# Ledger of designs, part 67: peptides against a protein of PDB entry 5ONS

Target 1, 181 residues: chain A of PDB entry 5ONS
Amino acid sequence: MFKKFDEKENVSNCIQLKTSVIKGIKNQLIEQFPGIEPWLNQIMPKKDPVKIVRCHEHIEILTVNGELLFFRQREGPFYPTLRLLHKYPFILPHQQVDKGAIKFVLSGANIMCPGLTSPGAKLYPAAVDTIVAIMAEGKQHALCVGVMKMSAEDIEKVNKGIGIENIHYLNDGLWHMKTYK

## One batch from the design tools (peptide; made by RFdiffusion4, then SolubleMPNN)

Design b2_p16_6_s2 (from b2_p16_6, 6 letters changed)
Fold by OpenDDE base, seed 4:
Structure b2_p16_6_s2 (fold): chain B 181 residues (1-181), chain A 16 residues (1-16)
Amino acid sequence: as target 1 above (181 residues)
Amino acid sequence: MPLSVTDEEVEKEYGL
């Protein structure tokens, strides 16, 4: 989603959200990520305005006090930014790729099944279309936010093709967009 | 509990 993204070229405008819209978004976030509920007031304090940065390709980024928190495309589900995920690693279910897959993920490549079934990988139960945090063998912090293109069960059985779509990864265009006010 | 982490820490971890 952000492989060729550049803030100067791909941001269109920024809008401040109404209170009712913010409440709706908060409810949606809790529905998508139940583990975020106790922390949502810390992440999105009531006193602080919530903004959406509108980008090309129908991408929207949710921000508070300049911090980029979540993003979505074409009014689909929200994804957490890696920066938010690093602070709150429990808001997504995890999958772990092996060491060999790291360089490919960091180039923006989708995650192939063998990188999820090899000895250094850890594959946890997850349905297709689940948004997941991609962890790596021997690393502490997530390197990617992805979407299951196959269920964990099918990844193990088929073990070929794209297992997880790479949505947002370290050092992509969104990562380089540190703040926006 | 939330974690205290910096961009530099994560980038260093992945050799970026």
Scores: peptide ipSAE 0.806, ipTM 0.977, DockQ to the pose 0.942
Fold by OpenDDE base, seed 2:
Structure b2_p16_6_s2 (fold): chain B 181 residues (1-181), chain A 16 residues (1-16)
Amino acid sequence: as target 1 above (181 residues)
Amino acid sequence: MPLSVTDEEVEKEYGL
């Protein structure tokens, strides 16, 4: 989503959301990420305005006090930014790629099944279309936010092709955006 | 519990 993303070229505008819209988004976030509920008032304090940064390709980034928290495309599901995920690693289920897959993930490549079934990888139960945090062998922090394109069960059985789609990865265009006010 | 983490330490972790 952000492989060829640049803030200067791909941001269109920024809008401040009304209270009712914010409430709806918060409810959606809790539905998508139940583990975030106890922390949502900390992440999105009631007194702080919530903004959406509108980007090309129908990308929207949810921000509070300049911090980029979540993003979506074409009004689909929200994804947490890596920065938010690093602070709250429990808001997504995890998958772990082996050491050899790291360089490919960091280039924006989708995650192939062997990178999830090989020694050093850890594959946890997850249904297709689940948004997941991609961890890496020997690393502490997530390097990617992805979407399961196969169930964990099918990844193990088939063990070829794209297991997880790479949505947002460390050092992509969104990562470089840092903040936006 | 949320973690304290910086961009720099994550980037360093991955050699970026």
Scores: peptide ipSAE 0.806, ipTM 0.977, DockQ to the pose 0.940
Fold by OpenDDE base, seed 3:
Structure b2_p16_6_s2 (fold): chain B 181 residues (1-181), chain A 16 residues (1-16)
Amino acid sequence: as target 1 above (181 residues)
Amino acid sequence: MPLSVTDEEVEKEYGL
């Protein structure tokens, strides 16, 4: 989503949200990520304005005090930014790729099944379309936010093709957009 | 429960 993203070229405008809209978004976030509920007031304090940065290709980034928290495309599901995920690693289920897959993930490549079934990888139960945090062998922090394109069960059985779609990864255009005031 | 982490720590971890 952000492989060729550039803040100067791809941001259109920024809009401050009304209170009623913010309440709706918070409810959506709790529905998507039940584990975030106890922390949502800390992540999005009631006294702080919430803004949406509108970008090309129908991308919207939710921000509070300049911090980029979540993003979505075409009013689809929300994804946490890697920065938020690093602080709250429990808000997504995890999958772990082997060491050899790291360089490909960091280039924006989708995650192939063998990178999830090989020694050093860890594959946890997950249904298709689940948004997941991608961890790596020998590393502590997530390097990617992805979406399961196959169930964990099918990844193990078929073990060929794209297992997880790469949505947001370290050092992509969103990562380089550190803040937006 | 939340973690304290910096961009620099993560970037160093992955050699970026």
Scores: peptide ipSAE 0.808, ipTM 0.977, DockQ to the pose 0.939
Fold by OpenDDE base, seed 5:
Structure b2_p16_6_s2 (fold): chain B 181 residues (1-181), chain A 16 residues (1-16)
Amino acid sequence: as target 1 above (181 residues)
Amino acid sequence: MPLSVTDEEVEKEYGL
């Protein structure tokens, strides 16, 4: 989603959300990520305005005090940014790729099944379309936010093709955006 | 508890 993204070229505008809209978004976030509920007042304090940065290709980034928290495309599901995920690693279920897959993920490549089934990988139960944090062998912090394109069961059984779609990865255009006020 | 983590820490971890 952000492989060729550049803030100066791909951001259109920024809008401040009304209170009622914010409440709706918070409820949606809790539905998507139940584990975030106890932390939502810390992540999105009531006294702080919530903004949406509108980008090309119908991408929207939810921000508070310049921090990029979540993003979505075409009013689909919200994805956490890597920065938010690093601070709150429990808000997504995890999958772990082996060391060899790291360089490819960091180039924006989708995660292939063998990178999830090898000895250094850890594959956890997950259904198709689940948003997941991609961890790496020997690393502490997530390098990617992805979406399961196959179930964990099918990844293990078929072990060929795209297991997880790479949505947002460390050092992509969104990562380089850092803040937006 | 939320983690205290910096961009530099993560980037260093991945050799960026």
Scores: peptide ipSAE 0.807, ipTM 0.977, DockQ to the pose 0.937

Design b2_p16_6_s3 (from b2_p16_6, 6 letters changed)
Fold by OpenDDE base, seed 4:
Structure b2_p16_6_s3 (fold): chain B 181 residues (1-181), chain A 16 residues (1-16)
Amino acid sequence: as target 1 above (181 residues)
Amino acid sequence: EPREVTDEEVEKEYGL
């Protein structure tokens, strides 16, 4: 989503959300990420305005106090930014790629099944279309936010093709967009 | 529990 993203070229405008819209978004975030509920007031304090940065390709980024928290495309599901995920690593289910897959993920490549079934990888139960945090062998912090394109069960059985779509990864265009006020 | 994390420590971890 952000492989060729550049803040100067791809941001269109920024809008401040009304209270009713913010409440609806908070409810949606709790539905998508139940583990976030106890922390949502810390992440999105009531006193602080919530903004959406509108980008090309129907991308919207949710911000509070200049921090980029979540993003979505075409009003689909929200994804956490890696920066938010690093602070709250429990808001997504995890998958772990082996050490050899790291360089490919960091180039924006989708995650192939062998990188999830090989020694050093850890594959946890997850349904297709689940948004997941991609961890890496020997690393502490997530390097990617992805979407399961196959269930964990099918990844193990088929073990060929794209297992997880790479949505947002370290050092991509969104990562380089540190703040927006 | 939430974690204190900096860009620098993550980038160092992945050699960026």
Scores: peptide ipSAE 0.826, ipTM 0.980, DockQ to the pose 0.962
Fold by OpenDDE base, seed 3:
Order: C-alpha cells, then structure tokens, then sequence
Structure b2_p16_6_s3 (fold): chain B 181 residues (1-181), chain A 16 residues (1-16)
C-alpha cells in the first residue's frame, strides 16, 4: 500500500473529525481489535482532536496530535501503523517469518508460505483475511502489518504461494511520514 | 502491556 508512497506527492489534505464521527470510529476499532479497548482512551484522549490525513488511492490515515495511529483504504478495515503496533504489540495476532524472509518483507514482498513453515518461523492459528503482525526470527519488534491470504491451516498443508499479503512494512512511505500535524 | 519504543531502536534492530 505504501511502497511508492511519498508524503509530498501523495497526501491530499487533512480534516478534523466531529466528536460523533470519532465515537463511531472508536467503536469500529474496538470491534476490530477487542484488545485495544482498555487502552483506547490513552491512544485517543477525549481532549485531543482526531484528524484524517487523506491520501491518493483512497487512503486515509487517522492521527492524534500528529501521531499516525491507523489507516484504511476505501473505507475498508482499519490497520494499525507499525509505530502504534510497536507500542501496543498485543492488538494484533502475530505470525513469525524466518530470518531469510526479512529482506524480502522489507522490500515490500508478500510473505510466501515456506517462510512461515520453515525452521525459525512460527505459524499461529488464523483465518483468511485476518490482519496480523509480522514478526521475525531473532527480532523483537514487528516489521510488517499483513493480511492472511490463506488460513494458517492451509499454509501448513499447501505450503506454496502467497500466505500473507504485505500491507505496511518498516521503511515504507508510511514509516517515513513519522508525524503529521 | 504497552511499551516505550523509539524509531531508532527498531531501525537499529533491522539494520535500517
């Protein structure tokens, strides 16, 4: 989603949201990520305005005090930014790729099944279309936010093709935005 | 529980 993304070229505008809209978004976030509920008032304090940075290709980034929290495309599901995920690593289920897959993930490549079934990888139960945090062998912090293209069960038994779609990864265009006020 | 994390430590971890 952000492989060729540049803030100067691909951001269109920024709008501040009404309180009623913010409430609706918070409810959506809790529905998508139940584990975030106890922390949502810390992440999005009531006293702080919430903004949406509108980008090309129908991408919207939810921000509070310049911090980039979540994003979505075409009003689809919300994804946490890696920066938010690093602070709250429990808000997504995890999958772990082996060491050899790291360089490919960091280039924006999708995660192939063997990188999830090989020694050093860890594959946890997950249904197709689940948004997941991609972890790496020997590393502490997530390097990617992805979407299961196959269930964990199918990844194990088929073990070829794209297992997880790469949505947002370290050093992509979103990572380089850092803040936006 | 939440963690304090910097860009620098993550980028260092991955050699960026």
Amino acid sequence: as target 1 above (181 residues)
Amino acid sequence: EPREVTDEEVEKEYGL
Scores: peptide ipSAE 0.824, ipTM 0.979, DockQ to the pose 0.961
Fold by OpenDDE base, seed 1:
Structure b2_p16_6_s3 (fold): chain B 181 residues (1-181), chain A 16 residues (1-16)
Amino acid sequence: as target 1 above (181 residues)
Amino acid sequence: EPREVTDEEVEKEYGL
């Protein structure tokens, strides 16, 4: 989603959201990520304005106090940014790739099944279309936010093809967008 | 449960 993303070229505008819209978004976030509920007031304090950075290709980034928190495309599900995920690593279920897959993930490649079934990887139960945090062997912090394109069961069984779609990864265009006020 | 993390820490971890 952000492989060729550049803030100067791909951001269209920024809008400040009304209270009713913010409430709706918060409800959606809790539905998508139940574990975030106790922390949502800390992440999105009531007294702080919430903004949407509107980008090309129907991408929207939710921000508070300049921090990029979540994003979505074409009014689909919200994804947490890696920066938010690093602070709150429990808001997504995890999958772990082996060490050899790291360089490919960091180039924006989708995660192939062998990288999730090989020694050093850890594959946890998850259904198709589940948004997941991608961890790496020997690393502490997530390197990618992805979407399961196969169930964990099918990844283990078939063990070929795209297991997880790479949505947002370290050092992509969104990562380089540190803040937006 | 939340963690204090810097960009530099993560980038260093992955050699970026």
Scores: peptide ipSAE 0.825, ipTM 0.979, DockQ to the pose 0.967
Fold by OpenDDE base, seed 5:
Structure b2_p16_6_s3 (fold): chain B 181 residues (1-181), chain A 16 residues (1-16)
Amino acid sequence: as target 1 above (181 residues)
Amino acid sequence: EPREVTDEEVEKEYGL
């Protein structure tokens, strides 16, 4: 989603959300990420305005105090940014790739099944379309936010093709955006 | 439990 994204070229405008819209979004976030509920007032304090940065290709980024928190495309599901995920690593279920897959993930490549089934990888139960945090062998912090394209069960038994779609990864255009006020 | 994390420590971890 952000492989060729840059702030100067791909941001269209920024709007400040009304209270009612913010309330609706918070409810959506709790529905998607139940574990975030106790922390949502810390992440999105009531006193702080919530903004949407509108980007090309129907991408929207939720921000508070310039911090990029979540994003979505075409009013689909919300994804946490890696920066938010690093602070709150429990808001997504995890999958772990082996160390050999790291360089490919960091190039924006989708995650192939062997990188999830090999020694050093850890594959946890997950259904198709689940948004997941991609961890890596020997690393503490997530390097990617992805979407399961196959169930964990199918990844294990088929072990061929794209297991997880790479949505947002370290050093992509969103990572380089850092803040937006 | 939430964690205090910097860009620098993550980028260093991955050699970026």
Scores: peptide ipSAE 0.826, ipTM 0.980, DockQ to the pose 0.959

Design b2_p16_6_s4 (from b2_p16_6, 5 letters changed)
Fold by OpenDDE base, seed 3:
Structure b2_p16_6_s4 (fold): chain B 181 residues (1-181), chain A 16 residues (1-16)
Amino acid sequence: as target 1 above (181 residues)
Amino acid sequence: MPREVTDEEVLAEYGL
């Protein structure tokens, strides 16, 4: 989603949200990520304005005080940014790729099944379309936010093809945006 | 539960 993203080239405008809209978004976030509920007032304090940065390709980025928190495309599900995920690693279920897959993930490549079933990888139960945090063998912090394209069961059974789609990865265009005020 | 984290420590972890 952000492999060739550039803030100067791909941002269209920024809007400040009304209180009622913010309330609706918070409810959506709790529905998607139940574990975030106790922390939502810390992440999005009531007294702080919430903005949407509108980008090309129907991408929207939710920001508070310039910090990029969540994003979505075509009004689909929200994804946490890696920076938010690093602070709150429990927001998403995890999957772990082996050491050899790291360089490919960091280039924006989708995650192939063998990288999730090999020694050093850890595959946890998850249904297709689940948004997941991608961890790596021997590393502490997530390097990618992805979406299961196969269930964990099917990844193990078939062990061929794209297991997880790479949505946002460390050092991509969204990462380089850092803040937006 | 939340963690203190910096860009620098994450980038360093992955050699970036």
Scores: peptide ipSAE 0.812, ipTM 0.978, DockQ to the pose 0.963
Fold by OpenDDE base, seed 1:
Structure b2_p16_6_s4 (fold): chain B 181 residues (1-181), chain A 16 residues (1-16)
Amino acid sequence: as target 1 above (181 residues)
Amino acid sequence: MPREVTDEEVLAEYGL
């Protein structure tokens, strides 16, 4: 989603959300990420305005105090930014790729099944379309936010093709935005 | 629980 994303070229505008809209978004976030509920007032304090940065390709980025928190495309599900995920690593279920897959993930490549089934990888139960944090062998912090393109069961059984779609990865265009006020 | 984290430590972890 952000492989060739550039803030200068791909951001259109920024809007401040109304209170009612913010409430709806918060409820949606809790539905998507139940584990975030106790922390949501810390992440999105009531006193702080919430903004959406509108980008090309129907991408929207939710921000508070300039920090990029979540994003979505075409009003689909929200994804946490890696920075938010690093602070709150429990808000997504995890998958772990082997060390050999790291360089490809960091280039924006989708995650192939063997990188999830090989020694050093850890594949946890997850249904297709689940948004997941991609961890890596020997690393502490997530390097990617992805979407299961196959169930964990099918990844193990078929063990070829794209297992997880790479949505947002460390050092991509979204990462380089850092803040937006 | 939430974690303290910096860009620098994450980037360093991945050699970036």
Scores: peptide ipSAE 0.811, ipTM 0.978, DockQ to the pose 0.959
Fold by OpenDDE base, seed 2:
Formats: C-alpha cells, sequence, structure tokens
Structure b2_p16_6_s4 (fold): chain B 181 residues (1-181), chain A 16 residues (1-16)
C-alpha cells in the first residue's frame, strides 16, 4: 500500500473529525481489535482532536496529536501503523517469518508460504483476511502489518504462493511520514 | 502490556 507512497505527493488534505464520528471510529476499532479497549483512552484521549489525513488511492490515516495511529483504504478495515503496533504489540495476532524472508518483506514483497513454514518461522492459527503483525526470526519488533490471504491451515497444507499480503512495512512511505499535524 | 520503543531501536534491529 505504501511502497511508492510519498507524503509530499500523495497527501491530499487533512480534516478534523466531529465527536460523534470519533465515537463511531472508536467503537469500530474495539470491534476490530478487542485487546485495544483498555488502552484506547490513552491512545486517543478524549480531550485531543482526531484528524483524518486523506491520501491518494483512497487511503485515510487516523491521527491524534500528529501521531499516525491507524489507516484504511476505500472505507475498508483499519490497520494499525507499525509505530502504534510497536507500542501495543498485542493488538494484532502475530505470524513470524524466517530470517531469509526479512529482506523481501522489507522491500515490500508479499510473504510467500515457505517463509511461514520453514525452520525459524512460526505460523499461528488465523483465518483468511485476518490482519496480522509480521514478526521475524530473531527480532523483537514487528517489521510488517499484513493480511492473511490463505488460512494458516492452508498455508501449511499448500505451502506455495502468497500466504500473507504485505500492507505496511518498516521504512516504507507511511513509516517515513512519522508525524502529521 | 504497552512497551516503550523508539524508531532508532527498531531500525537498528533490522539494519536500516
Amino acid sequence: as target 1 above (181 residues)
Amino acid sequence: MPREVTDEEVLAEYGL
């Protein structure tokens, strides 16, 4: 989603959300990420305005105090930014790629099944379309936010093709935005 | 539990 993304070229505008819209978004976030509920007040304090940064390709980024928290495309599900995920690593289920897959993930490549089934990888139960944190062998922090394109069960059985779509990865265009006020 | 984290430590971990 952000492989060719550049803040200067791809941001269109920024709008501040009304309180009723914010409440709706918070409810959606809790539905998508139940584990975030106890922390949502510190992530999105009631006293702080919430903004949407509108970008090309129908991408919207949810921000509070300039921090990029979540994003979505075409009114689809919200994804956490890697920065938020690093602070709250439990808000997504995890999958772990082997060491050899790291360089490809960091180039924006989708995660192929062998990178999830090989020694050093760890594959946990997950259904198709589940948003997941991509961890890496020998690393502490997630390097990617992805979406399961096959179930974990099918990844193990078929073991070829795209297992997880790479949505947002470390050092991509979204990462380089850092903040937006 | 939430974690304290910096951009630097994550980037360094991945050699970036």
Scores: peptide ipSAE 0.811, ipTM 0.978, DockQ to the pose 0.958
Fold by OpenDDE base, seed 4:
Structure b2_p16_6_s4 (fold): chain B 181 residues (1-181), chain A 16 residues (1-16)
Amino acid sequence: as target 1 above (181 residues)
Amino acid sequence: MPREVTDEEVLAEYGL
């Protein structure tokens, strides 16, 4: 989603949300990420305005105090930014790729099934379309936010093709957009 | 639990 993204070229405008809209978004976030509920007031304090940065390709980035928290495309599901995920690593279920897959994920490549079934990888139960944190063998922090293109069960059975779509990865265009006020 | 983390430590972890 952000392989070719550039703040200068791809940001259109920024809108401050009204209270009712913020409430709706918070409820949606809790529905998507139940584990975030105890922390949502810390992530999005009531006193702080919530803004949406509107970008090209129908991308919207939810921000508070200039911090980029979540993003979505075409009013689809929200994804956490890697920076938020690093602070709150429990808000997404995890999958772990093997060491060999790291360089490909960091280039924006989708995660292939063998990188999730090989020694060093860890594949946890997850349904198709689940938004997941991509961890890596021997690493502490997530390197990617992805979406299951197959269930974990099917990844193990089929073990070929795209297991997880790479949505946002470390050092991509969104990562380089550090803050926005 | 939430963690305090810097860009630098994450980038360093991945050799970036």
Scores: peptide ipSAE 0.811, ipTM 0.978, DockQ to the pose 0.962

Design b2_p16_7_s1 (from b2_p16_7, 5 letters changed)
Fold by OpenDDE base, seed 5:
Structure b2_p16_7_s1 (fold): chain B 181 residues (1-181), chain A 16 residues (1-16)
Amino acid sequence: as target 1 above (181 residues)
Amino acid sequence: GPVYLVTEEVEEKDVF
């Protein structure tokens, strides 16, 4: 989603959200990420305005005090940014790729099943279409936000093809955007 | 602070 993303070229505008809209978004975030509810007042303090950075390709980024929190495309589900996920790693269920897969993930490649089933990888139960944090063997912080294209069970059984779609990865255009006020 | 994610063939910047 952000392989070719550039803040100067791909941001259209930024809007400050009304209170009612913020409440709706918070409810949606809780629906998507139930574990975030106790932390939402810390992540999105009531006193702080919430903004949406509108980007090309129907991408919207939720921000508070310049911090990029969540993004979505075409009114689809919200994804946490890696920067938020690094602070609150429990927001998403995890999957872990082996060391060999790291360089490919960081190039924006989708994650193939063998990178999730090999030694050094850890594959946890997850249904298809689940948004997941991609962890790396021997690393603390997620390197990617992805979507399960197969269930964990099917990844193990089939063990070929795309297991997880790469949505947002470390050092992509969104990562380098860093902040926006 | 920033750190590097080291792989066999690439070194990428990460967050400490």
Scores: peptide ipSAE 0.017, ipTM 0.547, DockQ to the pose 0.054
Fold by OpenDDE base, seed 1:
Structure b2_p16_7_s1 (fold): chain B 181 residues (1-181), chain A 16 residues (1-16)
Amino acid sequence: as target 1 above (181 residues)
Amino acid sequence: GPVYLVTEEVEEKDVF
């Protein structure tokens, strides 16, 4: 989603959200990520304005105090940014790729099934279309936010093709955006 | 401080 993203070229505008809209978004976030509920007032304090950075290709980035928190495309599901996920790693279920897959993930490549079934990888139960944090063998922080294109069960059984779609990865255009006020 | 992702085949990448 952000492989060719550049803040200068791809950001259209920024709007401050009304209270009612913020409440709706918070409810959506809790629905998607139930474990975030106790932390949401810390992540999005009531006193702080919430903004949407509107980008090309119908991408929207939710921000508070300049911090990029979540993003979505075409009003689909919200994804946490890696920066938020590093602070709150429990927001997403995890999958772990082996060492060999790291370089490909960091180039924006989709994650192939063998990178999730090989020694060094860890594949946890997850349904198709689940948004997941991609961990790497021997690393502490998520390197990617992805979407299961196959269930974990099917990844193990079929073990070929795209297992997880790469949505947002370290050092992509969103990562380099860092903040937006 | 920053966290670094280091691989044998990829340059060090900063994690903030």
Scores: peptide ipSAE 0.018, ipTM 0.553, DockQ to the pose 0.056
Fold by OpenDDE base, seed 2:
Structure b2_p16_7_s1 (fold): chain B 181 residues (1-181), chain A 16 residues (1-16)
Amino acid sequence: as target 1 above (181 residues)
Amino acid sequence: GPVYLVTEEVEEKDVF
């Protein structure tokens, strides 16, 4: 989603949301990420305005005090930014790729099944379409936010093809935005 | 629980 993304070229505008809209978004976030509920007030304090940065390709980024928190495309599901996920790693279920897959993930490549089933990888139960944090063998922080294109069961059984779609990865265009006021 | 990583002050290689 952000492989060729540039803040100067791909951001259209920024809007401040009404309180009613914010409440709706918070409820949606809790539905998508139930574990975030106790933390949502410190992530999105009631006193602080919430903004949407509108980008090309129908991408929207939810921000508070300039921090990029979540993003979505075409009003689909929200994804946490890696910057938020690093603070709150429990927001997403995890999958772990082996060392050999790291360089490919960091180039924006989708995660192939062998990178999730090989020694050094860890594959946890997850249904197709689940948004997941991609961890790496020997690393502490998520390097990618992805979407399961196969269930964990099918990844193990079939063990070929794209297991997880790479949505947002460390050092992509969204990562380089850092903040937006 | 949360890590509270301040990514703005950390180089990418240190975050990963």
Scores: peptide ipSAE 0.028, ipTM 0.545, DockQ to the pose 0.138
Fold by OpenDDE base, seed 3:
Structure b2_p16_7_s1 (fold): chain B 181 residues (1-181), chain A 16 residues (1-16)
Amino acid sequence: as target 1 above (181 residues)
Amino acid sequence: GPVYLVTEEVEEKDVF
């Protein structure tokens, strides 16, 4: 989503959201990520304005006090930014790839099933279309936010094809924005 | 704070 993204070229505008819209977004976030509920007031304090950075290709980035929190495309599901996920690693279920996969994930590559069944990988139960944090063997922080293209069960059984789609990764265009006010 | 990874130039390929 952000492989060729550049803030100067791909951001269209920024709007401040009304309170009613913010309430709806918060409810959606809790529905998508139930574990975030106790932390949502810390992440999105009531006193702070919430903004949407509108980008090309119908991408929207949710921000508070310049911090990039979540993003979505075409009003689909929200994804946490890696920067938020590093602060709150429990927001997403995890999957772990082998250390050999790191360089490819950081190039924006999708994750093939064999990479999720290797000895250095850890595959946890997850349904298809689940948004997941991609971890790597021997690393502390998530390097990618992805979407399960197959269930964990099917990844193990079939062990062929794309297991997880790469959506957002370290050092992509979104990562390089860092903040936006 | 968190330790962030630095990317290297690699050819775009699917993982494994």
Scores: peptide ipSAE 0.017, ipTM 0.559, DockQ to the pose 0.043

